# Ledger of designs, part 50: peptides against a protein of PDB entry 5OK6

Target 1, 215 residues: chain A of PDB entry 5OK6
Amino acid sequence: ELPGLDSQWRQIENGESGRERPLRAGESWFLVEKHWYKQWEAYVQGGDQDSSTFPGCINNATLFQDEINWRLKEGLVEGEDYVLLPAAAWHYLVSWYGLEHGQPPIERKVIELPNIQKVEVYPVELLLVRHNDLGKSHTVQFSHTDSIGLVLRTARERFLVEPQEDTRLWAKNSEGSLDRLYDTHITVLDAALETGQLIIMETRKKDGTWPSAQL

## One batch from the design tools (peptide; made by RFdiffusion4, then SolubleMPNN)

Design b2_p14_2_s3 (from b2_p14_2, 6 letters changed)
Fold by OpenDDE base, seed 4:
Structure b2_p14_2_s3 (fold): chain B 215 residues (1-215), chain A 14 residues (1-14)
Amino acid sequence: as target 1 above (215 residues)
Amino acid sequence: EPLSLSEEERARLA
């Protein structure tokens, strides 16, 4: 059942779970397509629940570049293309209006960067490969705040590397050369890793030599 | 540097 229009407005905009509430690291926020949200605003501000301004079902279709992987279009801008809502607010809207059939919610996490909290709308998608099979990639999403160590562990897990095997990472740079990721304690952000970047996991040979040393 | 190849490694991979 739809609550009163004023109650909707208060809940979504000014409530404890309102759109403008402070970000908290680790919390989930959700994207709502801007035009739908504006239509909702007009509806609830209009004061007539039977108004032709009824927004209908939430539809984020225009935010997606595909309906297969449900990846966001590049270059979306908060306030222009979408609105960010706390999880509670999102769930209220979904409960009231529904979400387009088959369309997944666009959930994102608040991350803590130096001196700022941000909803990470675009996590980094890395192409993880093995040094000996560059054609078989695992695309994995990482936060900018994730460590290179986590990337390495993830790569090891995806490639079923045994605990006793030594591995290290290389990043293919924009010039096409490889940069070795020596420091596993720095973040994806600090390493300036980007979406679509190839990350090569090198496995040490049984003889103790590295494959790259023989190239 | 933590994000670069050594000169030797760079020479081998280049």
Scores: peptide ipSAE 0.018, ipTM 0.568, DockQ to the pose 0.135; fails the geometry check
Fold by OpenDDE base, seed 1:
Structure b2_p14_2_s3 (fold): chain B 215 residues (1-215), chain A 14 residues (1-14)
Amino acid sequence: as target 1 above (215 residues)
Amino acid sequence: EPLSLSEEERARLA
């Protein structure tokens, strides 16, 4: 059974715990397709529970580019294409109206940038490869706030690099050359890494030389 | 200095 319309509105739009609540780093927020949300607003503001304005189940189909990997379309804009809700509000709406069969929730994390929090709708997908086998990539998602050190550790783990092996990263730039990622303490954002960018892990030879020094 | 990808490596990555 649905809660009263006023109760629904207060629960979802309440400034303390609803849509307008402050962002907190590490919290989960969820995307809701904008037209559905506007229909819901019209329904709960109308004052008639039997109104023809009933929104039905949440359907985010128009936000996805595919129904296999459930990747978001590029260039979606908050307030135009979707609304962001905190986890509690999202779970209430799902419990009241349901989610379209087979669709996953679109969960995103709040990240902290210099002087601002935001929901990271588009984390960075990097193509991790080894210097000696550029044809075998591992696609891995990273936050813009993740360090280059984390990217390196992740690459080492994916390629089963032994702890005693020394490794370093290169990024393929827009000019087609490789930029050395020297500072492992800077973030993915600070390094200006982008989705689809190739990241090459180089492994030091047993003789102490780097493969790239011979190229 | 940035490493230049060979044309062959570029073709593999295209």
Scores: peptide ipSAE 0.019, ipTM 0.586, DockQ to the pose 0.164
Fold by OpenDDE base, seed 3:
Structure b2_p14_2_s3 (fold): chain B 215 residues (1-215), chain A 14 residues (1-14)
Amino acid sequence: as target 1 above (215 residues)
Amino acid sequence: EPLSLSEEERARLA
């Protein structure tokens, strides 16, 4: 049964787990399509449970670019295209109204940036390749807060690199040149890595030389 | 094995 309209509004907007609650690193937040949310607001503020303003099931269809991988459209803007709700508020709305059949929830994590917490709506998708097989890519998502060291470890794992093998990373920049990622302690954000960027893992030869040094 | 890069890309890495 649906709670009273005033109770719904208070729970979602002004509650301890409401839309305006402080962000905390590592917490899950969820995207809700803006028009649905505004329809819900109008419904609960109208005071009539039998109103024609009933929002129906949550439908985030317009936020997705595809229904196969459920990737978000590029360039979505908070407050214009979607609202962010903490997990508790999201689960309340889903329990009250349901989620459109077949749609996954759009879950995102709060990350700690140098001066602010933010919900990371768009993690960085990197194309990982080996220096000797550029045609075989592994697309992997990383947080902007992940280290280059994690990117390297992930690449080594995906390519089944043995622990005794030495490896390093190169990033293809916007100018088409390759920039070596020397410092493995900086973040993806600090390295200015972007979605769709090619990251090349180079493996040291048995003779101790690097393939790139012989070019 | 050498990098499977174009000659131009190889020249920039050299």
Scores: peptide ipSAE 0.019, ipTM 0.623, DockQ to the pose 0.171
Fold by OpenDDE base, seed 2:
Structure b2_p14_2_s3 (fold): chain B 215 residues (1-215), chain A 14 residues (1-14)
Amino acid sequence: as target 1 above (215 residues)
Amino acid sequence: EPLSLSEEERARLA
């Protein structure tokens, strides 16, 4: 049942799980399309539950670039295109108003950057390939805070590399050349890896030589 | 196809 309008406002805006609560690393937050949220604000602030300002079901359709993979449009801006809500607030709104049928929630994680916590709306999607089969890519999503070591481990797992096999990564840069990812302790952010970037896993030969060294 | 490096890239690896 729909709570009283003042109760809704307090729960979503000013509650312990409200919109303005501090970000905590690892927590899930959800995107809500801005116009819907503004309509909801108008509804609950109007004080009349029978008003024509009723927002209806949450509909994030305008945030998606496709309805197949449910990818977000590029360049969306917080406060302009969407509002971020903590999980509890999101679930309240969904329970009260519903979510458009068939539309997935837009869940994102809080990440910890050197100077700030941020909801990572756009994780990095990397194209992982093997040095000897560049035509077979695996698209994998990573946080900007993930280490290159994690990218390497993920690549090894996806390509079923045996534990005894030695591997290393190369990134194809914007100029089309290959930059070796030497330091596996730096983050995806530090390595300046971008969505759609090709990451090549090179496997060491049994003779102890690297394929790239013989090219 | 195997990984292909430019001459410049090979020089960095040497």
Scores: peptide ipSAE 0.020, ipTM 0.614, DockQ to the pose 0.397

Design b2_p14_2_s4 (from b2_p14_2, 6 letters changed)
Fold by OpenDDE base, seed 1:
Structure b2_p14_2_s4 (fold): chain B 215 residues (1-215), chain A 14 residues (1-14)
Amino acid sequence: as target 1 above (215 residues)
Amino acid sequence: EPLSLSEEERRRLE
């Protein structure tokens, strides 16, 4: 059931959980396709609930590159392609207008950068592999704010590494060489890791030697 | 030193 148009506008734009509210690290925000949102704005500002400007259900189809993995298109821009809404506002719009059948919400997290909070629209997808089997990758999403230590722990878990086994990470660089990720306390951002980048987990041999030292 | 975000990566975080 749709509330009054003025109530909708206040709830989404000017409420404590409105579009313009401050970002808080760890909170969920949602993407809404820009044309739909502008249609909604026109509808609620028009003052006529029976107007031909009714936006219909939320449809973010143009934001997705595919309907299989529901990955976003690259290069989308806030304010041009989409708007960001806090979780409460998103849930109100979905309850009022619905979401296109089978289409998942585009949920993203607020991350804390050194001087600003941002909604991380594009988390980093890393290709995790073992040094001895580069052909078997695990694709895992990480925040730019996640530590290299978390990447290492995640790799160990995915490859079922025993707790007593020693492991370290390498990143394949743009030149095709391998850079050691020595500092596990720096972030994915600090390490300049990118989506699609190959991250190699090396496991120390039982003799105490590293495989890479023998290559 | 932490590497700076590329302009494209910065745009992707917005």
Scores: peptide ipSAE 0.010, ipTM 0.534, DockQ to the pose 0.030
Fold by OpenDDE base, seed 4:
Structure b2_p14_2_s4 (fold): chain B 215 residues (1-215), chain A 14 residues (1-14)
Amino acid sequence: as target 1 above (215 residues)
Amino acid sequence: EPLSLSEEERRRLE
């Protein structure tokens, strides 16, 4: 059952638990397509429960570039293309209006950057490969705040590297050359890694030599 | 025998 219009507005737009609440690192927020949200605002602000302004089911279709992987379009702008809602507010809207059939929620995490909390709408998708099989990539999503150490551990796990095997990472740069990721304590952001970037996991040989040392 | 990178593996890392 739909709450009263004023109740809906208060539940979604409040500063304590709604759209205006402070961001907290690790929390989940959700994207709502802007046109739908504006229609909802008009509906609840109009004071008329007439179905003519009823927003219908949440439909984020215009935010997706594909319906296979449900990737977001590039270059979406908060306040223009979408609004961000905390999990509680999102779940209320979904409960009241529903979500378009088969469409996944667009869940994103709040990350803590050096001077700001931000909803990370575009996490970094890295192409993880082995040095001996560059054609077989594993696309893995990372936060900009994740360490290179986590990228390495993730690569090891995806490639089923045994604990006794030594591995290290290289990043293919914009010039097409390989940059060694020496410091595993820096973040993906600090390493300036970008979506679609190839990350090469090199495995140390049994003889103790590195494949790259023979280049 | 030292496990040498194949010429293809070398070319891929260059």
Scores: peptide ipSAE 0.019, ipTM 0.509, DockQ to the pose 0.065
Fold by OpenDDE base, seed 2:
Structure b2_p14_2_s4 (fold): chain B 215 residues (1-215), chain A 14 residues (1-14)
Amino acid sequence: as target 1 above (215 residues)
Amino acid sequence: EPLSLSEEERRRLE
């Protein structure tokens, strides 16, 4: 059942549990297309439930670049293209108005950066490959706050590397050279890794030599 | 097995 208009406004926009609540690392937030949200605001602020301003179901179609992988368009801006809602507020809106048939929710996580909390709308997609087979990539999503150690562990898992095998990472830079990721404790952000970047996992040979040392 | 880097990529690692 659709709550009263004032109740909807308070539930979604209140500073404690709504859109204006503080960000907390690890929490889920959801994107709502800006035009729909503005229509909803007009509807609930108008005070007339029978108004022609009824927003209908949530439709985020304009935020997606494709309906296959449901990837977001590049360059979307908060407050211009979408609004961010905490999970509770999102679930209320979905329960009241519905979500367009077949569309997934656009869920994102709050991350802790050195001086700010942010909803990570665009996590980093890395192309993981083995040094022996550059033609077989695994695209894996990482947070900017994930460690290089996690990237390495993920690569090892994807390539079924045995625990006793030593591995290390290289990043292909924009100049096409390889930068070795020596420090596994730094983040993806600190390493300046970007979406679409090739990350090469090198496996140590049984003779104790590294394949790259013969280059 | 050698790094299946292109010859050009090999030269950049040298």
Scores: peptide ipSAE 0.012, ipTM 0.515, DockQ to the pose 0.136
Fold by OpenDDE base, seed 3:
Structure b2_p14_2_s4 (fold): chain B 215 residues (1-215), chain A 14 residues (1-14)
Amino acid sequence: as target 1 above (215 residues)
Amino acid sequence: EPLSLSEEERRRLE
């Protein structure tokens, strides 16, 4: 049975544990499609549980660009396209109304940026390739807060690079040239890496020379 | 002696 309408409103919209609660780094938040959420608001504010304003199950279909990988559409805006809820509030709504059959929850993490916390709705998807085989890409997601060192380690793991092999990264820039990622301690954000960007892992030759030094 | 990149390998890094 659904909780009372006033109880639902207080549980989801309260400033302490609901939608307006402070963000904390590492916490999970969930996206709810805006029209569904507005329908729910109208339902619980109407005061009639038998109202024709009943929202039905949560349906985030309009937020997805595909139903295979369940990727979000580009350019979605908080407050216009979706609402962010903390995990507890999301789980209450799912428990009360259900989630559309087959749809995964849209879970995102709070990240810590300089002087701000935000829910990272769009992690950075990088195309990892080897210098000697640009046609074989591995798409991997990274947080903006992840280090270039993590990107390099991930690339080495995906390409089964042995520990004794020396590797370095290049990023293809908007002009089509390659920028070397020298500092592995900076973040993906600091390096201004973007979704869909090609990242080339170069492996040092057995003779101690780099392939790029011969270009 | 540095092993020369093939012309194809050079074009892939450009």
Scores: peptide ipSAE 0.017, ipTM 0.478, DockQ to the pose 0.063

Design b2_p14_3_s1 (from b2_p14_3, 6 letters changed)
Fold by OpenDDE base, seed 4:
Structure b2_p14_3_s1 (fold): chain B 215 residues (1-215), chain A 14 residues (1-14)
Amino acid sequence: as target 1 above (215 residues)
Amino acid sequence: NEFFTLTISPSEPP
């Protein structure tokens, strides 16, 4: 059941779960397509629940580049293309208006960057591969705040690397050469890794030599 | 193996 229009407005904009509430690291926020949200605003501000301005079902279709993996379009801008809502606010809207059939919610996490919290709308999708088979990739999402160590551990897990096997990472750069990710304590952000970037896990040979020694 | 066709960045230590 739809609550009163004023109640909706208060709940979404000014409530404890309001759109403008402070970001907290680790919390989930959700994207709402801007035009829908503006239509909702007009509806609830209009004071007539029977108004033709009824926004209908939440539809984020325009935010997606595809309906297969539901990736966001590149270059979306908060306030222009979408609005960010706290989880509670999102769930209220979904409960009131519904979400377009088949569309997944666009959930994102608040991350803590130096001196700022941010909703990470675009996590980094890395292509994890082994040095001996660059054509078989595992696409894995990482936060910009994730360490290179986590990337390495994730790669090891995905490729079922035994604990006794030594591994290290290389990033294929834009020039097509390999940058070694020496420091596993730095973040994905610090390493300037980008979505779609090939990350090569090199496994040390049984003889103690590295395959890359042949490069 | 395509890996061995790649080059290490010049910034890499020898």
Scores: peptide ipSAE 0.378, ipTM 0.860, DockQ to the pose 0.816
Fold by OpenDDE base, seed 1:
Structure b2_p14_3_s1 (fold): chain B 215 residues (1-215), chain A 14 residues (1-14)
Amino acid sequence: as target 1 above (215 residues)
Amino acid sequence: NEFFTLTISPSEPP
């Protein structure tokens, strides 16, 4: 059974715990397709629970580019294509109206950037490879706030690199050349890494030389 | 190996 319309509105739009609540780093927020949300607003503001403005189940189909990996379309804009709800509000709406069969929730995390919090709708997907086999990639998602050190550790883990082996990262840039990722303490954002970018993990040879010395 | 066909960025130190 649906709660009262005024109760729904207060629960979802309440400035303390609803859509307008402050962002906090690490919290989960969820995307809701904008037209559905506007329909819901019209419904709960109409004052008639039996109104023809009933929104039905949440359907985010138009936000996805595929129904296999459930990747978002590129270039979606908050307030135009979707709204962001905190986890509690999202779960209430799903409980009240349901989610379209088979669709996963679109969960995203709040990240902290210099002097601002934001929901990271588009994390960075990097193609991790080894220098000796550029054709075998591991696609891994990273936050813009993740360090290059984390990218390196992740690459080492994915390729089962032994602790005693020395490794370092290169990024293939837009010009097709290699940029060395020297500083492992800077973020993915600071390094200007982008989705689909090839990140090459170089492993030091047993003789103490680097393969890239031959470039 | 395609790696060895790549070039290091000119901005890289020697």
Scores: peptide ipSAE 0.371, ipTM 0.858, DockQ to the pose 0.826
Fold by OpenDDE base, seed 3:
Structure b2_p14_3_s1 (fold): chain B 215 residues (1-215), chain A 14 residues (1-14)
Amino acid sequence: as target 1 above (215 residues)
Amino acid sequence: NEFFTLTISPSEPP
């Protein structure tokens, strides 16, 4: 059953768990397509539950580039293409209006950047490969706040590297050359790694030499 | 393999 229109507005916009509440690192927020949200605003502000402004089910179809992997379109802008809602507000709207059949929720996490908390709508997708087989990649998502050390550990795990094997990372840059990721304590953001970038895990040879010494 | 066709950035130490 739908709550009263004023109650809906207060819960979603002005409530303790409303749209304008402070961001907290680690919390889940959800994307809602902007036109749907504006239609909802018009509906609840109109004061007539039987009006022609009823928004219907939440439909985020226009935010997706595909219905197979449910990836977001590139270049979406907050306030223009979508609004962000905290988990509680999202769940209220879904319970009241429903979500379009077959569509997954668009859940994102709040991350802590140096000067601000932000909902990370676009995490970084890296292509992890081994130096001896660049054609076999593992695509893995990372937060901009994840360390290079985590990227290295993830690569080692995906490629089943034994603990005694020594490994290091290279990033293929936009010029097509290799930048070595020396410092494992810096973040993906600090290293300026981007979605679709090739990250090469080099494994030290048994003789103690590195394959890259031949470059 | 393809790895050995790549070039290390000039700013990188040998």
Scores: peptide ipSAE 0.373, ipTM 0.860, DockQ to the pose 0.791
Fold by OpenDDE base, seed 5:
Structure b2_p14_3_s1 (fold): chain B 215 residues (1-215), chain A 14 residues (1-14)
Amino acid sequence: as target 1 above (215 residues)
Amino acid sequence: NEFFTLTISPSEPP
């Protein structure tokens, strides 16, 4: 059942626990399509529960580029295309109005960058491949704050690399050449890795040589 | 394979 309109507004838009609350690293936030949210604002600010401005179920359809993987459209902008709500506020709205049948919530994490906390709406999608088969990729999402070491571990896991096998990473750069990712302690952000970028896992040969020695 | 057609960048990764 819907609470009073003033209570709804206070629960969702307050500065301490609602939409305006401070971001905290690791917390989950949720995207709400902007037009729906504006309709909701108009409804609760109107003061009439029977108003024709009732927003109905949350529908984020316009934010998705596909209904298979439920990927977001590229280039969405906060405040223009969507608003961000903390988990508690999102769950309240869903409980009050419902979510369109079949649509998953759009959950994102707060990440900590050097000088700012941000909801990471677009994690970096890397194409992980082996040096011996560049055509067979695993697309994996990483946070900008994830280390290159994590990328390497993930690649090893996806390709079922045995613990005794030695591996290292290369990134194919915009010039089409290979940049070796020497430092595994830097982040995806520090390495300037981009969505769609090819990351090549090189496996050391049994003879102790690296395949790249032939380049 | 295509890997061996690539060149190594003279620059270090960022």
Scores: peptide ipSAE 0.378, ipTM 0.856, DockQ to the pose 0.605

Design b2_p14_3_s2 (from b2_p14_3, 6 letters changed)
Fold by OpenDDE base, seed 5:
Structure b2_p14_3_s2 (fold): chain B 215 residues (1-215), chain A 14 residues (1-14)
Amino acid sequence: as target 1 above (215 residues)
Amino acid sequence: NEFFTLTISPSEPA
């Protein structure tokens, strides 16, 4: 059941628990398509629940590039294409108006960067491969705040590397050469890794030598 | 193997 229009506005737009609340690392926020949200604002601010400005169900279709994996379009901008709502506010809107049938919620996490908290709308998608088969990739999403160590562990898991096997990572750079990711404690951001970048997991040979020694 | 056609970046230690 829809609450009163003033109550809706207060629950969604307030500065303490709504859209304007401070970001906290690790919290979930949700994207709402901008035009729908503006329609909702007009509806609740209009003061007439029977108004023709009723927004209908939430429809984020225009934010998606595909309906298979539900990836976001590239280059979306907060305040222009979408608004961000904390989980509680999102769930209220979904409860009141519904979400378009078949569409998943667009959930994103707040990350802590050195001088700012930000909702990470676009995590980094890396192409993980083994040195012996560059054509067989696993696309995996990582936060900019994830460590290279996590990337390595993830690669080991995806390729079913046994614990006793020694592995290390290389990044293929824009020049087509290999940069070794020596420090596993730095972040994806610190390493300047980008979406679509090839990350090669090298496995040490049984003879104790590295395949890259032949390069 | 395509891996062995790649070059290590000049910035890499010898």
Scores: peptide ipSAE 0.380, ipTM 0.864, DockQ to the pose 0.812
Fold by OpenDDE base, seed 3:
Structure b2_p14_3_s2 (fold): chain B 215 residues (1-215), chain A 14 residues (1-14)
Amino acid sequence: as target 1 above (215 residues)
Amino acid sequence: NEFFTLTISPSEPA
């Protein structure tokens, strides 16, 4: 059953679990299509439950580029295309109005950047490959706050690299040349890695030489 | 292989 309009507004917009609550690292937030949300605001602010402004079920269709992988469109802007809600508020709205059949929720995590918290709407998808087979990639999602060390460990795991094998990473840059990822303690953000970027794991030869010594 | 057709960035130490 739908709560009173004033109660809905207070639960979603105000308080410790509302839209304006402080971001906390690791928490889940959800995207809501802006036009739907604005219609909901108009409905609850209008004070008439029988109003023609009833928003219906949440429909985020316009935020998706496809209905197969449910990837977000590129270039979506907070406050223009979508609104971010904390998990509690999202679940209330879904409980009250429902979510369009077949659509997954758009869940994102709060990350901690230097001096700010942010909902990471667009994590980085990297193409992990081995130096000896650039055509066989593993697409893996990383946070901007993940370390290069994590990227390397993930690559080693995906390619079943033995512990005794020595490996290092290269990034193919926009110019088509290779940048070494020397410092494994910096983040994906610090390394300026981008979605769709090729990350090459180089494995040291048994003779102690690196394949890249021949580049 | 294709890896050996790539070039190392000039900013990289030799």
Scores: peptide ipSAE 0.380, ipTM 0.865, DockQ to the pose 0.803
Fold by OpenDDE base, seed 2:
Structure b2_p14_3_s2 (fold): chain B 215 residues (1-215), chain A 14 residues (1-14)
Amino acid sequence: as target 1 above (215 residues)
Amino acid sequence: NEFFTLTISPSEPA
């Protein structure tokens, strides 16, 4: 059931539990297309439930670049293209107005950066490959806050590397050369890894030599 | 193997 307009406004815009609530690492937030949200604001501020300003179902179509993988368009800006709502507020709006049929929610996580919390709208998608077959990639999503060690473990898992096999990572840089990811304790952000970047897992040979020694 | 056509970054330690 649709609550009263004042109740809707208080629930969604409440500074303690609504849109203005503090970010907390690990929490889920959701994107709402800006135009829809502005129409909702106008509707609830108008004080007339029978108003022609009724926003209808939430429709984030303009935020997606495709309806197959439901990837976001690049370069979307908070406050211009979308607003962020905490999970509770999002679920209220969906329950009240519905979500466009077949359209998935745009859920994102709050991450902890050195000085701030941020909703990570664009996680990093890395192309994981083995040194002996660069043509077979696994695309895997990582947070900017994930460690290089996690990337390595993920690569080992995806390629079914045996525990006794020694492996290490290289990143192909923008110049087309290889940067060795020596420190596995730094983050994806610290390593400046980017979406679409090729990450090469090198496996040590049985003779104890590294394939890259031949480079 | 395409891997062996790549070069290590000059910024890499020896």
Scores: peptide ipSAE 0.384, ipTM 0.865, DockQ to the pose 0.852
Fold by OpenDDE base, seed 1:
Structure b2_p14_3_s2 (fold): chain B 215 residues (1-215), chain A 14 residues (1-14)
Amino acid sequence: as target 1 above (215 residues)
Amino acid sequence: NEFFTLTISPSEPA
């Protein structure tokens, strides 16, 4: 049974625990398609539970570019295309109205940027490759706040690099040249890495030389 | 190997 309309509104919109609550780093928030949410608002503000304004189940179909990998469309804007809800509010709405059959929740994390928290709607998808085989990529998702060191460790793990092997990263830039990622302590954001960018893991040769010395 | 067809960015130190 659905809670009372006023109770629903207070639970979801309450500034202490609802949509307007402060962002906290590491917490999960969820995207809800804007038109559905506006329909819900109209329903709960209307005061009639039997109103024709009943929103039905949550349907985020218009936010997805595909129903296979469930990737978001590019260029979605908060407040125009979707609203963000904290996990508790999302779970209440799903419990009350359901989610469209087969659709996954669109879960995103709060990240800490300098002087601001944001829900990271679009994490960075990098194409990790080895210098000796650029055709075999591993697509891996990273936060903008992840370090280059984490990218390197992830690449080493994916390519089963032995602990004794030395490795370093290159990014293929928009001009088609290679930028070396020297500082492993900076973030993906600071390095200005972008989704779809090729990141090349170079492995040091047994003779102690780097393959890139031949470039 | 396509890697060896790439060039290092001019901004890279020698």
Scores: peptide ipSAE 0.380, ipTM 0.865, DockQ to the pose 0.833

